Peptides against a protein of PDB entry 4DOW. Designs and how they scored, part 18

Target 1, 157 residues: chain A of PDB entry 4DOW
Amino acid sequence: TFSWVGRPLPNRKQFQQMYREICMKINDGSEIHIKVGQFVLIQGEDNKKPYVAKLIELFQNGAEVPPKKCARVQWFVRFLEIPVSKRHLLGRSPPAQEIFWYDCSDWDNKINVETIIGPVQVVALAPEEVIPVDQKSEETLFVKLSWNKKDFAPLPP

## One batch from the design tools (peptide; made by RFdiffusion4, then SolubleMPNN)

Design b1_p10_8_s1 (from b1_p10_8, 3 letters changed)
Fold by OpenDDE base, seed 4:
Structure b1_p10_8_s1 (fold): chain B 157 residues (1-157), chain A 10 residues (1-10)
Amino acid sequence: as target 1 above (157 residues)
Amino acid sequence: MEPPLAALKP
């Protein structure tokens, strides 16, 4: 169950009410609050790891009937989401914790908040920094590069 | 959308 936290933000969009924060109630009855700017895991396909995204906007879409709780996101991609034929372009075997900034506009960046599994920690690293691999706590994801469906590139300033 | 490095800062 998802519910808005706080009052709608002032905006000029006719059919949208924007929010800073949403509350997610999980199975044990506890609540997790997620804010714009945080990173989340999104439900993936069968036998696939969840997608990773940064929340850019939280909004109720009143243009739909019934209105839907939605988010606009910046996508990341896992290495294994990249086509097999392109993976060699990285030139190295990345650790499982590495993700890549998706630098394309071909993916729909609107999601239903119901697809959110929960929050996740994402940390940017310089190219020379080593990704800390902790087998006991591999919950933090790290990003060094972008992927634009053609090649990997350093993150632009 | 903001630049990647800015978006990833703490």
Scores: peptide ipSAE 0.256, ipTM 0.867, DockQ to the pose 0.041
Fold by OpenDDE base, seed 2:
Formats: structure tokens, sequence, C-alpha cells
Structure b1_p10_8_s1 (fold): chain B 157 residues (1-157), chain A 10 residues (1-10)
């Protein structure tokens, strides 16, 4: 169950009410609050790892019937989501905890909040920094590079 | 979108 936290933010978008925070109620009754700017795991396809995204906007889309709780996101991509023919461009075998900033506009950046599994920590690292690999847990993901469907590149400031 | 490094700052 998802519910808005707080009052709608000022905006000029017709049929949309923007929010800063949403509450996700879990089966055990506990609640997790997720805010704009946080990183989340998004439900993937069967037998696939969840997608990773940063929340850019939280909004209720009143143009839909019934109104839908939605988010606009910045996508990240996992190494194994990159086409096999392009993976060699990285020049190394990344650890499982590495993700890449998706620098393309071909993916729809609007999601239903119901697809959110939960929050995740994403940490930016310089190329020379070592990614701490914890095989016991994948609680933190790390990003060094962007992927634009053509090549990998350092993250621009 | 926001610049990546800026978007990833704590």
Amino acid sequence: as target 1 above (157 residues)
Amino acid sequence: MEPPLAALKP
C-alpha cells in the first residue's frame, strides 16, 4: 500500500499533484517513507534483478482513470542489462554491486509507484576508487560511469 | 536530467 505524505507541492502541471514523500506499507505493518531524490529498486521481470532508479518526481496523475500514483525517475542500468555485444567496452569485469548511470532518453522514465520494491543506497565513486565487494549482502550499489548505449563514460559533474 | 555527479551527492 502506498500513500502520499504531506500536502501537494506547488506546481503548474494540469491534472498532476506533486509530492515530496510517499509512504510504503509493508506486509508486517511497518512503513517505509521514500522521498524525492532517493534511490529505489523497481520490480524487474521474472528471474531478473530489480531495476535501479533515482526518484526525480512523485506525483499523482489525475489524467488517468482512476488517478495513479506515479514517479519520474533517472534510470540506472546493471551490467547484465547491457547487451552482450557491448559489455566488452567496459574493459573489465565489474563487481555485482556496480551500476551505471543510464544516459539515454529511450526509456520511459515514468513508473507506477506500485512497482517500487524499496529503497537502496547508491554511492558515486571516482574511477580509481575501489568498490567494496560484500558477498554477504548487496545493500549498497556503486556507480562510476554512465552508459549511453554506445559507450561508457565518466560521470560528468 | 540533473548532472550525474550532482545528483549522486549525499
Scores: peptide ipSAE 0.250, ipTM 0.866, DockQ to the pose 0.042
Fold by OpenDDE base, seed 3:
Structure b1_p10_8_s1 (fold): chain B 157 residues (1-157), chain A 10 residues (1-10)
Amino acid sequence: as target 1 above (157 residues)
Amino acid sequence: MEPPLAALKP
């Protein structure tokens, strides 16, 4: 179950109500609050790992019937989401915890909040920094580079 | 969108 936290923000969009925060009620009855700016895991396709994204906007789309609770996101991609023929461009075998900033506009950046699994920690690293892979960091994802469907590149400031 | 490094800053 998803519910808005707080009152809608001032907004000029005719059929959209903007919010800062959403509450997820989990099966055990506990609640998780997720805010704009946080990173989340999003339900992937069958037999695939969850997608990773940063929340940019939270909004209710009143143009839909019934109204939908939505989010706009900045996508990240996992290495295995990169086409097989282009993976060699990385020049190394990345650890499972590495993700890449998706620098393309071909993906729809609107999601239904019901696809959100939960929050996740994403840490930016310099290219020379080593990604730690231990039990304490297993839940942390790391990003060094962007992917634009053509090549990998350092993250722009 | 904001610059990637800025977006990734906690």
Scores: peptide ipSAE 0.261, ipTM 0.868, DockQ to the pose 0.042
Fold by OpenDDE base, seed 5:
Structure b1_p10_8_s1 (fold): chain B 157 residues (1-157), chain A 10 residues (1-10)
Amino acid sequence: as target 1 above (157 residues)
Amino acid sequence: MEPPLAALKP
């Protein structure tokens, strides 16, 4: 169950009410609050790991009937989501914890909040920094590069 | 969208 936290933010969009925070009530009755700017896991397809995204906006879409709770996101991609024929462009075998900033507009960046699994930690690293692969860091994802469907590139400042 | 490094830094 998802519910808005706080009052809607001021905006001039006719059919959208924007929010800063949403409450996710999980099975045991506890609550997890997630805010704009945080990183989340999004439900993947069958036999696939969850997608990774940064929340850009939280909004109720009043253009739909009934209104839907939605989010706009910045996508990341996992290495295994990159086509096999292009993986060699990385020049190395990345650890499972490495993800890439998705620098394309071909993916729909609007999601239903009901697809959010929960928050996740994402840490930016310089290319020369080593990704720690141990039990203590297994829940943390790391980003060094962007992917634009053509090549990998350093993260722009 | 926000620039990547700015978006990823706390």
Scores: peptide ipSAE 0.244, ipTM 0.859, DockQ to the pose 0.042

Design b1_p10_8_s2 (from b1_p10_8, 4 letters changed)
Fold by OpenDDE base, seed 2:
Structure b1_p10_8_s2 (fold): chain B 157 residues (1-157), chain A 10 residues (1-10)
Amino acid sequence: as target 1 above (157 residues)
Amino acid sequence: MKPPLAALKP
């Protein structure tokens, strides 16, 4: 179950109410609050790892019937989501915790909040920084590069 | 465009 937290933010978009925060209620009755700017796991296809995204906007789409709780996201891509023919462009075998900023507009960046599995920690690193693989950071994802379907590129400071 | 590292801050 998802519910908005707080009052709608000021905006000029017709049929949309924008929010800063949403509450996700889990089966055990506990609640997780997720805010714009945080990173989330999105339900993937069967037998696939969840997608990773940064929340850019949270909004209720009143143009839909019934109104839908939605989010606009910035996608990340896992290494294994990249076509096999392009993976060699990285020039290394990344650790499982590495993800890449998806620098393309061909993916729809609107999702239903019901597809959100939960929050995830994403840490941006400089190219020279080492990705830790200890137990403490096992659930943390790291990003150094972008992927634009053609090549990998360092993220500028 | 290349997104800055700052854009990835929580």
Scores: peptide ipSAE 0.048, ipTM 0.746, DockQ to the pose 0.045
Fold by OpenDDE base, seed 1:
Structure b1_p10_8_s2 (fold): chain B 157 residues (1-157), chain A 10 residues (1-10)
Amino acid sequence: as target 1 above (157 residues)
Amino acid sequence: MKPPLAALKP
């Protein structure tokens, strides 16, 4: 169950109410609050790892019937989501914890909040920084580069 | 577009 937290933010869009925070109620009754700007895991396809994204907007879409709770996200991609023919461009075998900023506009960045699995920690690193892969840090994902369907690029400051 | 490090901060 997902519920808005707080009052809607000022917004120009006629049929959308924007929020900064949403409450996700878990089966055991516990609650997780997720805010704009946080990173989340999103339900993937069958037999695939969850997608990773940063929440950009949380909004209720009143243009839909019935209205739906939605989010606009910035996508990341896992290495295995990159076409096999392009993976060599990285020049190395990344650890499982590495993800890449998806620098394209061809993907639909609107999701239903019901697809959110939960929050995840994403840490940006410089190219020379080592990704820790110990058991304690396995829950954390790391990003060094962007991917624009053609090549990898460093993240600017 | 350039994804800056600032965009990756909570």
Scores: peptide ipSAE 0.044, ipTM 0.739, DockQ to the pose 0.046
Fold by OpenDDE base, seed 4:
Structure b1_p10_8_s2 (fold): chain B 157 residues (1-157), chain A 10 residues (1-10)
Amino acid sequence: as target 1 above (157 residues)
Amino acid sequence: MKPPLAALKP
């Protein structure tokens, strides 16, 4: 179950109410609050790891009937989501914790909040920084590069 | 969008 936290933000969009925060109730009755700017796991396809995204906007879409709780996201891609024929372009074998900023507009960046599994920690690193393989940080994901379906590129400073 | 590193910080 998802519910908005706080009042809608000032917005000029006719059919959208924007929010800063959403509350997700989990099966055990506990609540997790997720805010714009945080990173989340999104339900993936069968037998696939969840997708990773950064929340850019949280909004209720009143243009739909019934209105839907939605989010606009910036996608990341896992290495294994990249086509096998392109993986060699990285020039190295990345750790499982590495993800890549998806630098394409071909993916729909609007999601239903119901597809959110939960929050995840994502840390940006400089190219020369080593990804820590600490067991206590195994669930932390790291990003150094972008992927644009053609090649990998460093993120600007 | 190709963000700076600062845009990726939580």
Scores: peptide ipSAE 0.051, ipTM 0.743, DockQ to the pose 0.044
Fold by OpenDDE base, seed 3:
Structure b1_p10_8_s2 (fold): chain B 157 residues (1-157), chain A 10 residues (1-10)
Amino acid sequence: as target 1 above (157 residues)
Amino acid sequence: MKPPLAALKP
C-alpha cells in the first residue's frame, strides 16, 4: 500500500498533484518512507534483477481514471542491461554492485509507485576509487560512469 | 516504465 505523506506541493500542472514523500506499507505492517532524491529498486521483468532509479518527482496523475500515484525517475542500468556487443567498451569486468547512469532520453522515466520495491543505497565514486565488494556492503550499489548507448563516460554533473 | 531489454538492442 502506498500513500502520500504531507500536503500537495504548489504546482502549475493542471491534473497533477506533487508530493515530497510517499509511504510504503509492507506486509509486516511496517512503513518505509521514500522521498524525492532517494534511490529505489523498481520491479524488473520476469527473471530479471530489479531496475535502479533515482526519484526525481512524486505525483498523482489526476488525468488518469482512476488517478495514479506516479514518480519520475533518473534511470541507472546494470552491466547486464548493456547490449552484449558493447560491454567490451567498459574495458573491465565490473563487480555486480556497479551500476551506470543512463544518459539517454529514449526511456520513459515515468513509473507507477507500486512498482517500487524499496529504497537502495547508491554511492557515486571517482573512477580511481575501488568498489568494495564485501559482505558489509553487499546491498550498496556504486556508480562511476554513465552509459549513453554508445560509450561509457565520466558521470554527468 | 523502463523499456524492456530488447528495446536496447540494435
Scores: peptide ipSAE 0.023, ipTM 0.623, DockQ to the pose 0.169

Design b1_p10_8_s3 (from b1_p10_8 with W5L W8L)
Fold by OpenDDE base, seed 3:
Structure b1_p10_8_s3 (fold): chain B 157 residues (1-157), chain A 10 residues (1-10)
Amino acid sequence: as target 1 above (157 residues)
Amino acid sequence: MEPPLAALTP
């Protein structure tokens, strides 16, 4: 289950209540608090790995009946989510831990919070930095580049 | 415009 943490933030949207934090209650009774700005895993399609996203906004959409708990996100893409015909543009075989900042607006950036699986660690690296691949860092994802459906590009400082 | 590295800080 998901519940809001704290009071709604001031906003001018008539049917939306904004929040800074949401609580995810896990089956074992434990709670995970997720805040705007954190990175999360989002439930993927059948037989696909979860999506990766940064939370930009948390809000309740009161225009819907019943109201829905939603989030706006910045998407990342996994290498295997990039079309096969374009993967060669990277010029290398990335480790499984590498993700890319999705620099396009064609993806809907609104999600239902119930699709959130949990938090994930994302570390930004310079292009020349080596991605460490070991068991201790297996849960950490790394981003060096953006993907805009046309090419890969370094992230500016 | 591509995002700065700072945008990747939680």
Scores: peptide ipSAE 0.043, ipTM 0.714, DockQ to the pose 0.045
Fold by OpenDDE base, seed 5:
Structure b1_p10_8_s3 (fold): chain B 157 residues (1-157), chain A 10 residues (1-10)
Amino acid sequence: as target 1 above (157 residues)
Amino acid sequence: MEPPLAALTP
């Protein structure tokens, strides 16, 4: 169950109410608050790991009947989501914890909040920094590069 | 559009 936290933010979109924070009620009855700017896991397809995204906007879409709780996101991609024929462009075998900033507009960046599984920690690293493998924080994901369907590129400072 | 490292900080 998802519910808005706080009052709607000022905006000029006629059929959208924007929010800063949403509350997710989990199975045991506890609540997790997620804010714009945080990273989340999104429900994946069958036999696939969850997607990773950064929340850009939280909004209720009043143009739909009934109104839907939605979010706009910046996508990340896992190495295994990259086509096999392109993986060699990385020049190395990445650890399972590495993700890439998706630098394309071909993916729909609007999601239903009900597809959010929960928050996740994402840490940015410089290209020369080593991803800490075999650490206790296996739930932490790391990003060093972007992927634009053509090549990998370092993130600017 | 290349993202800055600062955009990846919560």
Scores: peptide ipSAE 0.042, ipTM 0.715, DockQ to the pose 0.044
Fold by OpenDDE base, seed 1:
Structure b1_p10_8_s3 (fold): chain B 157 residues (1-157), chain A 10 residues (1-10)
Amino acid sequence: as target 1 above (157 residues)
Amino acid sequence: MEPPLAALTP
C-alpha cells in the first residue's frame, strides 16, 4: 500500500498533484517513507536484478481513470544491462556494486509507485576512488560514470 | 547534459 505524505506541492501541471514524500506500508504493518531525491529499487523483469533509479518527482496522475500514483525517475544501469558489445569500453571489470548514470532520454522515466521495491543507498565516487566491498557496504551501490549508449564518461563535480 | 555529482546527492 502506497499513500501520499503531506500536502500537494504547488505546480502548474493540469491533472497532476505533486508530492514530496510517499509512504510504503508493508504487510507486517511497518512503513517506509520515501522522498523525492532518494534512490530506489524498481521491480525488474523475471530473473533479473531490480532496476535502480533516483526519484525526481512524485505525483498523482489525475488524467488516468482511476488516478494513479506515479513517479518520474532518473535511471541508472547495471553493467549487465549494457550491451555485451559495448562493455569493453569500460576498460575494466566492475564490481557488482557499481552502477552507471543513464544519460539517455530513450527510456520512459515515468513509473507506477507500486513497482518500487524499496530504498537503496547510492554513493557517488571519483573515478580513482575504490569501491568498498565489506559487509557494511554490501548493499550500497556506487556510481562513478555515466553511460549514454555510446561511451562511459566521468561525472562532473 | 552531463550529470553533476550534486545530482547524486539526495
Scores: peptide ipSAE 0.041, ipTM 0.711, DockQ to the pose 0.045
Fold by OpenDDE base, seed 4:
Structure b1_p10_8_s3 (fold): chain B 157 residues (1-157), chain A 10 residues (1-10)
Amino acid sequence: as target 1 above (157 residues)
Amino acid sequence: MEPPLAALTP
């Protein structure tokens, strides 16, 4: 179950009510609050790991009947989501915790909040920084580069 | 267009 936290933010969009925070009530009865700007795992396709995304906007789409709770996101991609023929362009074998900023507009960036599995920690690193791979950090994802379907590029400071 | 590292900070 998903419910809005707080009152709608002021905006000029006719059919959209924007929010800063949403509450997820999970199956054990506990609640998780997720805010704009945080990172989340999104339900993947069959036999695929969850997608990773940054929440850009939380909104209720009042143009639909009934109204839908939605989010706009910035997508990330996992290394294994990159075509096999292009993986060599990275020039290294990344750890499983590395993800890449998806620098393309061909993916729909609007999602239903019901596809959110939960929050995840994403840390941006400089190219020279080492990605820690241990039991304590195994749930944390790291990003150094962007991927635009043609090549990898460093993230500017 | 390259995303800045700052854009990854919540």
Scores: peptide ipSAE 0.044, ipTM 0.723, DockQ to the pose 0.045

Design b1_p10_8_s4 (from b1_p10_8, 3 letters changed)
Fold by OpenDDE base, seed 4:
Structure b1_p10_8_s4 (fold): chain B 157 residues (1-157), chain A 10 residues (1-10)
Amino acid sequence: as target 1 above (157 residues)
Amino acid sequence: MEPPLAALVP
């Protein structure tokens, strides 16, 4: 179950009520609050690991009947989501915790909040920084580069 | 070199 936290933010979009925070009630009855700007895991396709995304906007789409709770996101991609023929362009074998900023507009960046599995920690690192792989950091994902379907590049501003 | 951390900060 998903419910809005707080009152709608002022905006000029006719059919959208924007929010800063949403509450997820999970199976054990506990609640998780997720805010704009945080990172989340999104339900993947069959036989695929969850997608990683940064929440850009939380909004209720009033143009739909019934209204839908939605989010706009910035996508990230996992190394294994990159075509095999292009992986060599990275020039190294990344750890499983590394993800890449998806610098393309071909993916729909609007999602239903019901596809959110939960929050995840994403940390930006400089190229020279080492990605830690231990019990304390195994749940944390790290990003150093962007991917635009053609090549890897420094993270966008 | 510093990463563009601002891109990941709300």
Scores: peptide ipSAE 0.023, ipTM 0.642, DockQ to the pose 0.036
Fold by OpenDDE base, seed 3:
Structure b1_p10_8_s4 (fold): chain B 157 residues (1-157), chain A 10 residues (1-10)
Amino acid sequence: as target 1 above (157 residues)
Amino acid sequence: MEPPLAALVP
C-alpha cells in the first residue's frame, strides 16, 4: 500500500495535491519512504525488466474518481529497451548496469505510484569513467549518456 | 568531462 507522508505542499492546481514524500508499505509490514528526487524501479511489461525513473513530482489527482496517487518522472532506458537497429550507435557493449537518460517527450511521464517497485541507486559518470561491476555494486545503475531515439549524447544540463 | 550532477542529485 501507498500513503502520503506529511502535509500537502502549496500548489495552484485545482484538483491536485502535491507531496514531498510517499510511504510504501511492504508485505512484511516494513515501510520504505520515497521522496521527490529519488530514483525508483517501475513495474515493466510482462517478462521485461523494470523501468528506471527519477521522481520529479508526487501528487494526488483529485479529478479522478477515486483519486489516484501519481508521480511525474524522468525516464531512463536500459540498453535492451533501445531498438536493435540503433544499438550499434553506442559503439560499445555496455555493462548490464548502464542506463541512459531518456531525452524524448513521447513517453508519458505520469505514473501511478502503485507501479513503483522500490528505490534504486543511480550514479552519474563521466564518459571516461569505468563502470564498476562487482558484487558490492550490482544493485547500482550508472548513467553516462542520453538517448533521444536518434543517437546517444552527453547528459543534458 | 564531469556530467551535470544537478539533474541526477536527489
Scores: peptide ipSAE 0.022, ipTM 0.641, DockQ to the pose 0.037
Fold by OpenDDE base, seed 2:
Structure b1_p10_8_s4 (fold): chain B 157 residues (1-157), chain A 10 residues (1-10)
Amino acid sequence: as target 1 above (157 residues)
Amino acid sequence: MEPPLAALVP
């Protein structure tokens, strides 16, 4: 169950109410608050790892019937989500914790908040920085590069 | 190259 936290933010978008924070109710009765700017795991297809995204906007879409709680996101891509024929362009074997900034517009960046599994930690690193592989950061994902369906590149400004 | 850290900070 998802519910808005706080009052709607001022905006000029018709049929949309913007929010800063949403509350995720978990089965055990506990609650997790997720804010704009945080990173989340999004439900993937069967037998696939969840997608990774940064929350850019949280909004209720009043144009839909019934109104839906939505988010706009910046997508990240896992190495195994990149086509096999393109993976060699990285020039190295990335650790499992590495993800890439998805620098394309072909993916719909609007999601239903119901697809959110939970928060995740994402840390940006310089290319020369080593990705930790110890248990201390097993749940942390790291990003060094972007992927634009053609090649890998430094992160966008 | 320095990454755009500010863009990834909540």
Scores: peptide ipSAE 0.022, ipTM 0.642, DockQ to the pose 0.037
Fold by OpenDDE base, seed 1:
Structure b1_p10_8_s4 (fold): chain B 157 residues (1-157), chain A 10 residues (1-10)
Amino acid sequence: as target 1 above (157 residues)
Amino acid sequence: MEPPLAALVP
């Protein structure tokens, strides 16, 4: 169950109400609050790891019947989501914890909040920084580069 | 080199 937290933010978009925070209730009654700007795991396809995204907007789409709770996201990609023929462009074998900022507009960045699995920690690193792989960081993802379907590049500002 | 953290901070 997903519920809006707080009042709608000022918005000029027709048929949309924007929010800063959403509450995800789990079956055991516990609650997880997720805010704009946080990183989340999104339900992937069968037998695939979840997608990683940063929440850019949370909004209720009143143009749909019934209204839908939605989010706009900035996508990240896992190394294995990059075409095999392009992976060599990285020039190294990344650890499993590394993800890449998806610098393309071809992916639909609107999702249903129902696809959110939960929050995840994403940390930006300089290219020369080592990705820590200890017990505390096992669930943390790291980003050093962007991927624009042509090449890897420094992160956007 | 400092990474551009602005894009990754709420």
Scores: peptide ipSAE 0.022, ipTM 0.641, DockQ to the pose 0.036

## One batch from the design tools (peptide; made by RFdiffusion4, then SolubleMPNN)

Design b1_p11_1_s1 (from b1_p11_1, 5 letters changed)
Fold by OpenDDE base, seed 2:
Structure b1_p11_1_s1 (fold): chain B 157 residues (1-157), chain A 11 residues (1-11)
Amino acid sequence: as target 1 above (157 residues)
Amino acid sequence: DPTIEKLEKEL
């Protein structure tokens, strides 16, 4: 279950109440608080690995009945989500922990918060920095480049 | 890390 934390932020958007933080209640009864600006894992399709996203906005969509708790996100893409025919453009074999900033607007960036699996740590690295592949970093994802469906590029400096 | 800072600011 998900519940808003704190008071709604002042905004002028009709039918939308914006929030800074949401509380996720897990099966064991524990609670995880997730804030705007944090990274999350989103449920994948058909037994695929979870999607990775950064939370941009948390809002209740009052245009729906009943109102839905939603988020606007910036998507990241895993290497295996990139078409096979384009993977060679990277010029290297990335570690499993590497993700890419999705630099396209063709994906719907609105999600239901119920699709959030949980928070995840994402660390930005310079292109020359080595991604650590030790057991201690297995839960951390790393981003060096963007992907725009055409090519890979350095993250904006 | 300027890359991290920029990543946070761009969104």
Scores: peptide ipSAE 0.008, ipTM 0.566, DockQ to the pose 0.031; fails the geometry check
Fold by OpenDDE base, seed 4:
Structure b1_p11_1_s1 (fold): chain B 157 residues (1-157), chain A 11 residues (1-11)
Amino acid sequence: as target 1 above (157 residues)
Amino acid sequence: DPTIEKLEKEL
């Protein structure tokens, strides 16, 4: 289950209440708090790895019946989500921990919070920095580049 | 250093 943490932020949007934080209650009864600005895993399709996203906005959509708890996100893309015909543009074989900033507007950036699996750690690295691959970092994802469906580009410093 | 926040402002 998902519940809002704290009071709604001041907002002029008629049908939206904005929040800074949401609480996710998991099966064992424990609670995980997720805030705007954090990275999350989003439920993927069957037999596919979860999507990765950064939370930009948390809001309740009062225009829906019943009202829905939603988020606006910045999408990231995994290497295997990139079309096979374009993967060669990277010029290297990335480690499994590498993700790419999705620099396109063709994807809907609004999600239902119920699709959130949980938080994930994402670290930005310079292109020349090596992605650490060890037991301690196995759950951490790393981003060096953006992908705009045409080419890869370095993230600005 | 790469800054995700800078790219976020372009959204």
Scores: peptide ipSAE 0.009, ipTM 0.524, DockQ to the pose 0.036; fails the geometry check
Fold by OpenDDE base, seed 1:
Structure b1_p11_1_s1 (fold): chain B 157 residues (1-157), chain A 11 residues (1-11)
Amino acid sequence: as target 1 above (157 residues)
Amino acid sequence: DPTIEKLEKEL
């Protein structure tokens, strides 16, 4: 289950109450607090790996009946989510931990919070920085480049 | 070094 943490933030958006933090209650009774600005894993389709996103906004959508707990996100893509015909544009075989900033607006960036699996660590690196692939950082994801469906581009310094 | 926060301002 998901519940809001704290008071709603002041905003002028009609039918939307914005929040800074949400609480995810797990089956064992433990709680995970997730805040705006953190990275999360989102339920994938079929046997595919979860999607990766950064939380931009947390809000309750009062235009829906009943009101829905939602988030606006910045999407990332895994290498294997990129079309096979375009993967060669990277010019290298990336490690499994590498993800890419999705620089397109064709994807809906609104999600239901119930699709959130949990938090994940994402670290931005310069192109010359090596991605550490060890057991200690096995679950950490790294981003060096953006993907705009046409080509890869470096992240700004 | 690149930062995610800088990129967000461009969104």
Scores: peptide ipSAE 0.009, ipTM 0.534, DockQ to the pose 0.035
Fold by OpenDDE base, seed 5:
Structure b1_p11_1_s1 (fold): chain B 157 residues (1-157), chain A 11 residues (1-11)
Amino acid sequence: as target 1 above (157 residues)
Amino acid sequence: DPTIEKLEKEL
């Protein structure tokens, strides 16, 4: 279950109440707090790995009946989500921990918070930096490049 | 090193 933490932020958007933080209650009764600016895993399709996203906004959509708890996100893509015919453009075989900043506007960036699986660590690296493969970094994802459905591009310094 | 925050500001 999900519940808002704190008071709504002042905003002028019709039918929307904005928040900085949401509480996620897990099966064992423990609670995880997720804030705007954090990275999260989003439920994927059957037999697929979760999607990766950064939370930009948390808001309740009062236009829906009943009102829905929603988030606006910046998407990332995994290498295996990129079409097979275009993977060669990377020029290398990336480690499983590498993700790419999705630089396109064709995807809906609004989600229901109920699709959030949990938080995840994402670290930005320079192109020349090596992605660590040790046990400590096994759960950490790394981003070096963006993907715009046409080509890969370096992140700004 | 690049940061996600820097990238977001440029977009």
Scores: peptide ipSAE 0.009, ipTM 0.545, DockQ to the pose 0.034

